# Designs tried in a protein design run: peptides against a protein of PDB entry 8RAJ. Part 34

Target 1, 54 residues: chain A of PDB entry 8RAJ
Amino acid sequence: LPAENEDPDKAVVDLHRSPPKTKDPDLTPSGIIAKVKAGDMTQETARELLLAMR

## One batch from the design tools (peptide; made by RFdiffusion4, then SolubleMPNN)

Design b2_p18_5_s1 (from b2_p18_5, 6 letters changed)
Fold by OpenDDE base, seed 1:
Structure b2_p18_5_s1 (fold): chain B 54 residues (1-54), chain A 18 residues (1-18)
Amino acid sequence: as target 1 above (54 residues)
Amino acid sequence: RSKEAEEALEELDKMEAE
C-alpha cells in the first residue's frame, strides 16, 4: 500500500511568501491559535499574523 | 480592528506567559 505521504508540507504560512488569505480557515484568528497550540506555527509568526488582522 | 484578532492576541499573550 503506498503510504499516503501526508505531505508534511502543511505549508508553514510564511507571511513573506503568501499574503494571508482571509478565506483560509487556517489563517483565521482561531485557526492561528490552534496552529500555535499544535506546534505547527511559532508564536512570533502568529503574533505578526494577528497584528495584521487587527 | 478585528475583535477576534484582539481576543486571539490576548490568548497568545497568555500562552507566552506560561
Scores: peptide ipSAE 0.618, ipTM 0.908, DockQ to the pose 0.580
Fold by OpenDDE base, seed 5:
Structure b2_p18_5_s1 (fold): chain B 54 residues (1-54), chain A 18 residues (1-18)
Amino acid sequence: as target 1 above (54 residues)
Amino acid sequence: RSKEAEEALEELDKMEAE
């Protein structure tokens, strides 16, 4: 079976992109924390996103 | 403030203190 190397499109959460009006489950407070714990997001980026959501 | 965002910031502060 060809391992389709689905390049994990690490959706670089562009902090300057208006949050898509789509409820991206990955842009919820819990989804942000999950990405930090997985090593897919820096604590700095997570802090900036969460501060914008408060 | 979003309560969920504030709770997540408190969790992030704990991860930074480790």
Scores: peptide ipSAE 0.618, ipTM 0.909, DockQ to the pose 0.546
Fold by OpenDDE base, seed 3:
Structure b2_p18_5_s1 (fold): chain B 54 residues (1-54), chain A 18 residues (1-18)
Amino acid sequence: as target 1 above (54 residues)
Amino acid sequence: RSKEAEEALEELDKMEAE
């Protein structure tokens, strides 16, 4: 049976990496909330990102 | 202070209370 190597390297957004200077639409306040609602981001990670944008 | 970030934090607080 081919082991589906689900690459567990779903990019853990390393919060210790330099604050995203990128206008990444996925890192807008609304985009962060959308990821939390989708289960793609933890509430804790979302809180830290939003606090850094304040 | 981003108003959008503050509004999103208030939405996140509501989600944590559910």
Scores: peptide ipSAE 0.623, ipTM 0.908, DockQ to the pose 0.571
Fold by OpenDDE base, seed 2:
Structure b2_p18_5_s1 (fold): chain B 54 residues (1-54), chain A 18 residues (1-18)
Amino acid sequence: as target 1 above (54 residues)
Amino acid sequence: RSKEAEEALEELDKMEAE
């Protein structure tokens, strides 16, 4: 069975390359917290993103 | 948006304290 290679690059929110798209579910406050809980985002990166959305 | 971000920061602060 081909393991669906979930592209690991889709999980990494590049803070330097894209302003948080308010339409990206991964860049909503809840989506950011979900990524931290999943281990897909550091708490530091999440904090920086959330501070920029405040 | 700002309120949701503030609530998420408070949740993040709780996760950092665990």
Scores: peptide ipSAE 0.617, ipTM 0.908, DockQ to the pose 0.618

Design b2_p18_5_s2 (from b2_p18_5, 10 letters changed)
Fold by OpenDDE base, seed 1:
Structure b2_p18_5_s2 (fold): chain B 54 residues (1-54), chain A 18 residues (1-18)
Amino acid sequence: as target 1 above (54 residues)
Amino acid sequence: RAAAAEAALAELDRLAAE
């Protein structure tokens, strides 16, 4: 069985590596802000993601 | 979704000013 490599360390939403899955709660505008406030996302990455959602 | 993204961008601008 190909292990779904749930690498928990790669939950960094890289806009350049994979298109954001619209079903990921962490890729909602509110989820992005929550990650920034938690220190799990940079403000720059959050800005790029949110700009792509306009 | 666009309006929610705009509101979140405004929140990022606040967080950048802190």
Scores: peptide ipSAE 0.640, ipTM 0.922, DockQ to the pose 0.627
Fold by OpenDDE base, seed 4:
Structure b2_p18_5_s2 (fold): chain B 54 residues (1-54), chain A 18 residues (1-18)
Amino acid sequence: as target 1 above (54 residues)
Amino acid sequence: RAAAAEAALAELDRLAAE
């Protein structure tokens, strides 16, 4: 089976894009912290996302 | 929710101090 090239661009949360209308569990404060703890998100990106949600 | 974001920011500050 060809490895689906996960387009790395889909993992970039564009902070300038309208907030996703989907309650993506990965974009919740808890989901963001989980990604940081997993090494899937930088602390800097997580901080920016969380500040925008405050 | 702003309160959940604040709690998560406080957790990030702990993780940054490790």
Scores: peptide ipSAE 0.639, ipTM 0.922, DockQ to the pose 0.636
Fold by OpenDDE base, seed 3:
Structure b2_p18_5_s2 (fold): chain B 54 residues (1-54), chain A 18 residues (1-18)
Amino acid sequence: as target 1 above (54 residues)
Amino acid sequence: RAAAAEAALAELDRLAAE
């Protein structure tokens, strides 16, 4: 079977793991909003991530 | 970072109302 291109950019952010203090642009408040606007993240997942950063 | 999260939550609430 061709290896399904699991897009390595789908970092499954385990919401139960303390987010590493990585300067990952995708895990910044602005990066989260950018993903929602792009359709790459649901508003619900974005809300949960942002609430955990508050 | 908490203040940036609060600002992003307010933006998300605006996007949910559009």
Scores: peptide ipSAE 0.640, ipTM 0.922, DockQ to the pose 0.642
Fold by OpenDDE base, seed 2:
Structure b2_p18_5_s2 (fold): chain B 54 residues (1-54), chain A 18 residues (1-18)
Amino acid sequence: as target 1 above (54 residues)
Amino acid sequence: RAAAAEAALAELDRLAAE
């Protein structure tokens, strides 16, 4: 089984390429806020993601 | 999900004001 080594540093959530899967902890509202606090996501990208989940 | 998204938007607004 190829472990998809999705480089954790390249999980740029492209809103256009990957619809937010709610099973991804990185794409939960809390996961988004955690990424912003970690410096792994911009506040703008987080806002766009969260607005799409509303 | 909507309620959790709204709560997270409010958290972003707090983080933007820091």
Scores: peptide ipSAE 0.639, ipTM 0.922, DockQ to the pose 0.612

Design b2_p18_5_s3 (from b2_p18_5, 7 letters changed)
Fold by OpenDDE base, seed 1:
Structure b2_p18_5_s3 (fold): chain B 54 residues (1-54), chain A 18 residues (1-18)
Amino acid sequence: as target 1 above (54 residues)
Amino acid sequence: KSEEAERALEELDRMAEA
């Protein structure tokens, strides 16, 4: 399936499908928290991502 | 940085308690 042009601002980060890119601004600690606050990421996914950056 | 991730985890914990 063509990779839908996921608007990088709306891309649901699936940790299991898309490995976190450390250079992705949406995957910075601040970006992760922003996504959680926006309802674009679950707290669980955010926790997993942040723990991987620890 | 790992320190930024730690601070973000602390913020996430505060969000979970709210």
Scores: peptide ipSAE 0.623, ipTM 0.913, DockQ to the pose 0.621
Fold by OpenDDE base, seed 2:
Structure b2_p18_5_s3 (fold): chain B 54 residues (1-54), chain A 18 residues (1-18)
Amino acid sequence: as target 1 above (54 residues)
Amino acid sequence: KSEEAERALEELDRMAEA
């Protein structure tokens, strides 16, 4: 499947590069869910981020 | 909060079943 062109103007959350920051609205639990719903984040990446916040 | 993350995981589980 062609790699979905990630919008380069959107903040890419890389769990392997930086720990999740609760102060970043894109890295809050609600922000993560919003990104998944928008198609801007995979469910797998969201799961990993949320597990790290637990 | 860890509790918010846990609720979000439950929401993801619901999304995965859809």
Scores: peptide ipSAE 0.618, ipTM 0.912, DockQ to the pose 0.622
Fold by OpenDDE base, seed 4:
Structure b2_p18_5_s3 (fold): chain B 54 residues (1-54), chain A 18 residues (1-18)
Amino acid sequence: as target 1 above (54 residues)
Amino acid sequence: KSEEAERALEELDRMAEA
């Protein structure tokens, strides 16, 4: 069976597990919006992250 | 950082209305 290489580096931004590291380009305000537009993040999760950065 | 987050929230609000 082909091992589905689930790329473990899809950092599922777990708001409860990893505080948004300001050094992660994927967790910048622009990166968050890009993930929502790509369908990789819900609008609700994005809102919570952005409110925490405010 | 706060100002950038505010602008991103405004963009998110526009996405929710679309």
Scores: peptide ipSAE 0.632, ipTM 0.914, DockQ to the pose 0.628
Fold by OpenDDE base, seed 5:
Structure b2_p18_5_s3 (fold): chain B 54 residues (1-54), chain A 18 residues (1-18)
Amino acid sequence: as target 1 above (54 residues)
Amino acid sequence: KSEEAERALEELDRMAEA
């Protein structure tokens, strides 16, 4: 089975590069909090994202 | 979405105090 090269580019949510596409489940408020709890996002980045959604 | 974002910010504040 071809190892699907899951592009290890963990989508670093660059807040400056792409407006949060409201359709990305990872960019929902709950998804953001889940990433912080998992250690996949800093609290600072999460705060900036959530403030932009407010 | 705004209300959900506010609730999430409150949760972040709780995590920052922990």
Scores: peptide ipSAE 0.627, ipTM 0.914, DockQ to the pose 0.632

Design b2_p18_5_s4 (from b2_p18_5, 8 letters changed)
Fold by OpenDDE base, seed 5:
Structure b2_p18_5_s4 (fold): chain B 54 residues (1-54), chain A 18 residues (1-18)
Amino acid sequence: as target 1 above (54 residues)
Amino acid sequence: KKEAAERALEELDRLEAE
């Protein structure tokens, strides 16, 4: 069975990392909500990110 | 940009109430 190398580059959104000015569409308010709805982000993490963007 | 974050927080609050 090929070991699916789960790429550990699920970028753990380090909440303590200054939000990279990366125009990553995944770090937009809409992208954050999309990740929560997909189960790829916790509501708590999403709240902290969104509060930092306010 | 602030308005988009605020709308997303309101949507998040709705998802927490479900």
Scores: peptide ipSAE 0.635, ipTM 0.916, DockQ to the pose 0.617
Fold by OpenDDE base, seed 1:
Structure b2_p18_5_s4 (fold): chain B 54 residues (1-54), chain A 18 residues (1-18)
Amino acid sequence: as target 1 above (54 residues)
Amino acid sequence: KKEAAERALEELDRLEAE
């Protein structure tokens, strides 16, 4: 069976790690909302990330 | 940057209310 390419860029963002100032588009406020809308992030996780950026 | 997070929280609150 071909190994489904699990995109290795699903870095589980450990919320307890100080967010690296990574210019990761996925960690921008807009990127977080985009992930929630796509179903790739829970609203709870998104809220915690956004509150940490405030 | 702070203002962008606040706007995103407001958008998240809208998505939670749907």
Scores: peptide ipSAE 0.635, ipTM 0.917, DockQ to the pose 0.622
Fold by OpenDDE base, seed 2:
Structure b2_p18_5_s4 (fold): chain B 54 residues (1-54), chain A 18 residues (1-18)
Amino acid sequence: as target 1 above (54 residues)
Amino acid sequence: KKEAAERALEELDRLEAE
């Protein structure tokens, strides 16, 4: 059975953790919008993350 | 950093309206 390499770099953004001050480009406001545009993040999740960053 | 989040929320509101 080919193990589908589930891309381990889908950073599961834990909404219940205070947004880490991670230099993770995926957790920048621009990175969040890029993920929404790519279909990799829901608009709802993006909204919650961005509100927490305000 | 707060201003970047606010601008991203405004962009998200535009994407939701499309």
Scores: peptide ipSAE 0.635, ipTM 0.916, DockQ to the pose 0.624
Fold by OpenDDE base, seed 3:
Structure b2_p18_5_s4 (fold): chain B 54 residues (1-54), chain A 18 residues (1-18)
Amino acid sequence: as target 1 above (54 residues)
Amino acid sequence: KKEAAERALEELDRLEAE
């Protein structure tokens, strides 16, 4: 049976990395809130990311 | 861009209160 390699490199957003200047739509203020609403991000992590963007 | 982060923090505070 081919083991579906679930690529575990779902990018762990390293909060200690300088806010990536990545135009990643998933790291916009609206994208962060969307992830929280979807249950894909904790409110704490979202707060830290948003405070770093201020 | 700062204003968008501030508005998102206000929305997050609202979601924490629900």
Scores: peptide ipSAE 0.636, ipTM 0.916, DockQ to the pose 0.638

Design b2_p18_6_s1
Fold by OpenDDE base, seed 1:
Structure b2_p18_6_s1 (fold): chain B 54 residues (1-54), chain A 18 residues (1-18)
Amino acid sequence: as target 1 above (54 residues)
Amino acid sequence: DEEERERRLREELERLRR
């Protein structure tokens, strides 16, 4: 089987690629609250983010 | 701008994951 050369440039997440205009579920008020509950975010950060959404 | 708010929010979340 020919080893498909996985182009190492596919691992370069183009930081200039605008994420698709699908509301990132992680950036919703519910997603932020879920990250705090999982221990992936501090309560202070979550407060700042939720205030910026108002 | 909703797009600028979402950009700032992503940049802040990325800084906190490092």
Scores: peptide ipSAE 0.134, ipTM 0.681, DockQ to the pose 0.000
Fold by OpenDDE base, seed 5:
Structure b2_p18_6_s1 (fold): chain B 54 residues (1-54), chain A 18 residues (1-18)
Amino acid sequence: as target 1 above (54 residues)
Amino acid sequence: DEEERERRLREELERLRR
C-alpha cells in the first residue's frame, strides 16, 4: 500500500537554529505576516523569526 | 503589554515591507 503522503513539510521552525536560508515562501517576512494574519502563527513566534532574520 | 508587543511587531513588519 503506498503510504499516504503525510506532508512532512510541517517545517518545524526551530527558533534556536540559525534562520534557514530557505527560499521557503512561508519563512519570508511576507510569509510570516500572512501566517499571523491567517491565525496560523502566533505574534510571538513571528517576532522571534523576524528578529532572527536581522 | 500585549498591545506594545503588537505595536513592535507592526513596526518590524513595516520596516521589512519597505
Scores: peptide ipSAE 0.154, ipTM 0.701, DockQ to the pose 0.000
Fold by OpenDDE base, seed 2:
Structure b2_p18_6_s1 (fold): chain B 54 residues (1-54), chain A 18 residues (1-18)
Amino acid sequence: as target 1 above (54 residues)
Amino acid sequence: DEEERERRLREELERLRR
């Protein structure tokens, strides 16, 4: 099975794009918190995303 | 450093919830 190299560039959340109304669990408040805890997201990016969801 | 990071994150979340 070819390991689909998930391009690391897909993790660039475009902060200027309206938060996708996508049921993406990664963009829920809980998902954002989980990414910050895992070290996969900066606290600043998390803050900006959480503010954009308000 | 990790406890402070978690504290700051909790404080920001609490601010967003008010």
Scores: peptide ipSAE 0.137, ipTM 0.683, DockQ to the pose 0.000
Fold by OpenDDE base, seed 4:
Structure b2_p18_6_s1 (fold): chain B 54 residues (1-54), chain A 18 residues (1-18)
Amino acid sequence: as target 1 above (54 residues)
Amino acid sequence: DEEERERRLREELERLRR
């Protein structure tokens, strides 16, 4: 049985990529918006966090 | 409704930008 071609090129962890500056992706304006869309955050909590970033 | 949630969030962000 031919082994299904799992493309090995999607697993290139670039060891030379500077660690993403851990701006917690969850604490970015975009991350907050994504959590509200997912139902993981209330609109009021998102409003308070977005105001604190201003 | 997801579209309604997104609309309300856009409207609040627009109010904060004025």
Scores: peptide ipSAE 0.135, ipTM 0.684, DockQ to the pose 0.000

Design b2_p18_6_s2
Fold by OpenDDE base, seed 2:
Structure b2_p18_6_s2 (fold): chain B 54 residues (1-54), chain A 18 residues (1-18)
Amino acid sequence: as target 1 above (54 residues)
Amino acid sequence: EEEERRRELERLRRELEE
């Protein structure tokens, strides 16, 4: 089974790109909070993403 | 820093539950 190296560079959500209406579980409010807790996202980026979802 | 980080995460959670 090829280990899908999930490129760590795919975690850069381009905040200037319209928030993808992606059913990406990682971009849900709960997923964003989970990433900030894990240290995989900054609080500022999380705040901007959460505000863009309103 | 960790306490401030926790308080802002709690604030963000409240803003999502409203």
Scores: peptide ipSAE 0.158, ipTM 0.704, DockQ to the pose 0.000
Fold by OpenDDE base, seed 4:
Structure b2_p18_6_s2 (fold): chain B 54 residues (1-54), chain A 18 residues (1-18)
Amino acid sequence: as target 1 above (54 residues)
Amino acid sequence: EEEERRRELERLRRELEE
């Protein structure tokens, strides 16, 4: 039976990689409004998130 | 339903611009 060489080198979660300071464009007030317009977020959840950002 | 949804989004937008 040929051993499937699963390359173990693709699962190095770099624990020292500073989380990308990507201001998640989806968590901006404009991104929240865009998700509600797309149908991907409820108006109630959007209202709660927008109030928590004030 | 879609018109009510649009009116509420316009209210939320105004509250964020003030």
Scores: peptide ipSAE 0.159, ipTM 0.711, DockQ to the pose 0.000
Fold by OpenDDE base, seed 1:
Structure b2_p18_6_s2 (fold): chain B 54 residues (1-54), chain A 18 residues (1-18)
Amino acid sequence: as target 1 above (54 residues)
Amino acid sequence: EEEERRRELERLRRELEE
């Protein structure tokens, strides 16, 4: 009976896989302005969000 | 990329103050 020792050490957990920066396309500067232009966001809320992204 | 993004943010802030 060949016990195939499948080496469990080849789960290279890519510890350097930067979590996908889910840049919420809705929270991009261009996405925020698109919402303001569409009337879905106030200019004040957009200003506050854009200031917080600095 | 970061500098271009900062310049975009600064333009967009001006457009919201006018």
Scores: peptide ipSAE 0.156, ipTM 0.731, DockQ to the pose 0.000
Fold by OpenDDE base, seed 5:
Structure b2_p18_6_s2 (fold): chain B 54 residues (1-54), chain A 18 residues (1-18)
Amino acid sequence: as target 1 above (54 residues)
Amino acid sequence: EEEERRRELERLRRELEE
């Protein structure tokens, strides 16, 4: 089955959108921390995401 | 810089576990 083109545009977490109850490994607390560690996410964005999950 | 980043990520993680 062709191409999971992971559209790089799906990584734009809309901080104002209700946190999708998606089991997106990238949107887990651990995934957010991993992205910040990799340099793929700002610390401010990570803080806002983590607070929105509370 | 990497150590400060690590400490703040550990703080954010702790704040999420409370």
Scores: peptide ipSAE 0.160, ipTM 0.704, DockQ to the pose 0.000

Design b2_p18_6_s3
Fold by OpenDDE base, seed 1:
Structure b2_p18_6_s3 (fold): chain B 54 residues (1-54), chain A 18 residues (1-18)
Amino acid sequence: as target 1 above (54 residues)
Amino acid sequence: EEEEERKKKKELEELEKK
């Protein structure tokens, strides 16, 4: 019977990996303004989002 | 339509400046 050497060391859950702060860079005031400048967002949607963040 | 877009552009620029 082939003993599959599953290396048990791949289960090092890196408990020190800070969860990716999904600061959606796209939902920051600067990210919203950048999307409008790129043409990826309407100015109206940007205004509504920026007002909702105040 | 162009005048409204220009007003909105100035408002966005004022928000970027604060």
Scores: peptide ipSAE 0.087, ipTM 0.652, DockQ to the pose 0.000
Fold by OpenDDE base, seed 3:
Structure b2_p18_6_s3 (fold): chain B 54 residues (1-54), chain A 18 residues (1-18)
Amino acid sequence: as target 1 above (54 residues)
Amino acid sequence: EEEEERKKKKELEELEKK
């Protein structure tokens, strides 16, 4: 008997996947740079935050 | 101050490329 193709659309949403620790995308080096480019952060504040991450 | 601002802008651009 041909195996019934079980529909591959059971993406088991693993509800036990801990939400990716929201490293606030705004507090990543890339997020800080994006805020400075958008005018939402001063270049001085961005420098202090980036230095504190080293 | 303007030279330090230029250095910061380059450092930010280098971090964006990673």
Scores: peptide ipSAE 0.087, ipTM 0.648, DockQ to the pose 0.000
Fold by OpenDDE base, seed 2:
Structure b2_p18_6_s3 (fold): chain B 54 residues (1-54), chain A 18 residues (1-18)
Amino acid sequence: as target 1 above (54 residues)
Amino acid sequence: EEEEERKKKKELEELEKK
Protein backbone atom coordinates (compact mmCIF):
# COMPACT_ATOMS: atom_id res chain seq x y z
CA LEU B 1 0.00 0.00 0.00
CA PRO B 2 1.56 3.34 -0.93
CA ALA B 3 1.96 5.37 2.26
CA GLU B 4 -0.05 8.23 0.70
CA ASN B 5 -0.97 9.64 4.13
CA GLU B 6 1.93 11.65 5.32
CA ASP B 7 -0.48 14.00 7.06
CA PRO B 8 0.49 17.50 5.89
CA ASP B 9 -0.15 18.30 9.57
CA LYS B 10 2.77 15.97 10.52
CA ALA B 11 4.92 18.41 8.59
CA VAL B 12 4.34 20.42 11.74
CA VAL B 13 7.95 19.96 12.67
CA ASP B 14 7.65 18.57 16.15
CA LEU B 15 9.40 21.45 17.82
CA HIS B 16 10.07 19.01 20.70
CA ARG B 17 11.64 16.44 18.39
CA SER B 18 15.41 16.55 18.49
CA PRO B 19 16.50 18.07 15.17
CA PRO B 20 16.22 15.11 12.86
CA LYS B 21 19.76 13.91 12.19
CA THR B 22 18.23 13.30 8.78
CA LYS B 23 20.90 13.82 6.19
CA ASP B 24 17.96 14.87 4.04
CA PRO B 25 19.29 17.83 2.06
CA ASP B 26 15.77 19.26 2.26
CA LEU B 27 15.88 19.44 6.08
CA THR B 28 19.31 21.08 6.38
CA PRO B 29 19.44 24.81 7.23
CA SER B 30 20.77 25.38 3.72
CA GLY B 31 18.02 23.22 2.20
CA ILE B 32 15.31 25.12 4.09
CA ILE B 33 16.71 28.47 2.95
CA ALA B 34 16.86 27.14 -0.61
CA LYS B 35 13.18 26.05 -0.45
CA VAL B 36 12.11 29.49 0.79
CA LYS B 37 14.10 31.13 -1.99
CA ALA B 38 12.48 28.80 -4.52
CA GLY B 39 8.99 29.59 -3.15
CA ASP B 40 8.47 25.96 -2.03
CA MET B 41 8.37 26.90 1.68
CA THR B 42 6.89 29.79 3.64
CA GLN B 43 9.21 32.06 5.60
CA GLU B 44 7.23 31.19 8.76
CA THR B 45 7.70 27.41 8.37
CA ALA B 46 11.37 27.98 7.61
CA ARG B 47 11.79 30.10 10.75
CA GLU B 48 10.17 27.40 12.89
CA LEU B 49 12.33 24.69 11.29
CA LEU B 50 15.54 26.68 11.76
CA LEU B 51 14.65 27.41 15.39
CA ALA B 52 13.96 23.69 15.97
CA MET B 53 17.45 22.83 14.61
CA ARG B 54 19.29 25.07 16.98
CA GLU A 1 1.76 29.10 18.77
CA GLU A 2 3.01 32.59 19.78
CA GLU A 3 3.67 31.41 23.36
CA GLU A 4 5.65 28.38 22.14
CA GLU A 5 7.68 30.59 19.76
CA ARG A 6 8.38 32.92 22.72
CA LYS A 7 9.53 29.98 24.89
CA LYS A 8 11.84 28.74 22.12
CA LYS A 9 13.24 32.22 21.52
CA LYS A 10 14.15 32.40 25.23
CA GLU A 11 15.68 28.91 25.18
CA LEU A 12 17.68 29.89 22.08
CA GLU A 13 18.85 33.11 23.77
CA GLU A 14 19.92 31.08 26.83
CA LEU A 15 21.84 28.61 24.61
CA GLU A 16 23.60 31.46 22.74
CA LYS A 17 24.67 32.92 26.12
CA LYS A 18 26.90 29.88 26.92
Scores: peptide ipSAE 0.072, ipTM 0.611, DockQ to the pose 0.000
Fold by OpenDDE base, seed 4:
Structure b2_p18_6_s3 (fold): chain B 54 residues (1-54), chain A 18 residues (1-18)
Amino acid sequence: as target 1 above (54 residues)
Amino acid sequence: EEEEERKKKKELEELEKK
C-alpha cells in the first residue's frame, strides 16, 4: 500500500498572505466606534478589537 | 502594558463624547 505522504506543505500558513482585508465595514476602527456609540458593542470588546488591529 | 491600556480607554471615551 503506498503510504500517502500527507504533504506537510498544506500546513504552511502563507506568511505573505496579506492580512485578510476585513471588507466588513463593522470591523474598521470607525465601524467599531460607531457600534459602541449605538450600544451594539461593549467598550471592552471595542478596546480588544482596536488593540488587535495594531 | 497598563499605561497603554489606560491611554486607549481615554481615547475611546473622548471619541464617544464627539
Scores: peptide ipSAE 0.097, ipTM 0.667, DockQ to the pose 0.000

Design b2_p18_7_s1 (from b2_p18_7, 7 letters changed)
Fold by OpenDDE base, seed 5:
Structure b2_p18_7_s1 (fold): chain B 54 residues (1-54), chain A 18 residues (1-18)
Amino acid sequence: as target 1 above (54 residues)
Amino acid sequence: MERERAVEELEEFVREAE
């Protein structure tokens, strides 16, 4: 059986979905900045997320 | 360059919000 390539569950943070009530460490301000530094998130998406957390 | 500036702007934004 071919190994199901687990599509990396890139938790596409759906910005239009209410922020997950789970303290995902990747959705902290520092985690968002780390994703932008890695190139895994756009500045615009990061700004919108940070604004929604304020 | 563009990504480094983007990160600096986001780090400033977070620092002003704390």
Scores: peptide ipSAE 0.292, ipTM 0.790, DockQ to the pose 0.766
Fold by OpenDDE base, seed 1:
Structure b2_p18_7_s1 (fold): chain B 54 residues (1-54), chain A 18 residues (1-18)
Amino acid sequence: as target 1 above (54 residues)
Amino acid sequence: MERERAVEELEEFVREAE
């Protein structure tokens, strides 16, 4: 089966796979909200991330 | 509808945390 190109541009912020890099603009509160707006993140995952940043 | 409300709740949560 051809290697699924895991597009590295889809930073699916998997809370279980990546320690929150405090420098990813996609992990800012605004970046998380933007991903939810785009449909690239669930509300639940976004809430857990925002709570972990407090 | 569900996603828009979800975003509003997250935006409120962020505003209350500032």
Scores: peptide ipSAE 0.292, ipTM 0.790, DockQ to the pose 0.762
Fold by OpenDDE base, seed 4:
Structure b2_p18_7_s1 (fold): chain B 54 residues (1-54), chain A 18 residues (1-18)
Amino acid sequence: as target 1 above (54 residues)
Amino acid sequence: MERERAVEELEEFVREAE
């Protein structure tokens, strides 16, 4: 049985979860912009995350 | 083009929020 390696790296940032107090470098303003620059995040999702940090 | 503008707008938004 091939173990479907469900890529655990799709951390679906649940926009409705209180901003994680996680020191996740990926959830810094710079990390969000980097994901948009990589194509791993939409502008809309990035804008919502940045607004939730303000 | 669209993605580059999107990134520029987000960078401006972050800079104005600091």
Scores: peptide ipSAE 0.293, ipTM 0.789, DockQ to the pose 0.714
Fold by OpenDDE base, seed 2:
Structure b2_p18_7_s1 (fold): chain B 54 residues (1-54), chain A 18 residues (1-18)
Amino acid sequence: as target 1 above (54 residues)
Amino acid sequence: MERERAVEELEEFVREAE
């Protein structure tokens, strides 16, 4: 079976589905901003995540 | 435009938080 490389960088972070894991590189402030820059996250979700990490 | 501004606001918010 080809392992579908689910590119982990394309995972939409749902704040309601998973608490922010401080160990997820995609949930760093820079990673969150990168997802917003990629269109894989809304500004609102990014703001909520950044506030929850403070 | 809207997305670039949204990113700038988030980058500013992070920079003011550090």
Scores: peptide ipSAE 0.295, ipTM 0.789, DockQ to the pose 0.734

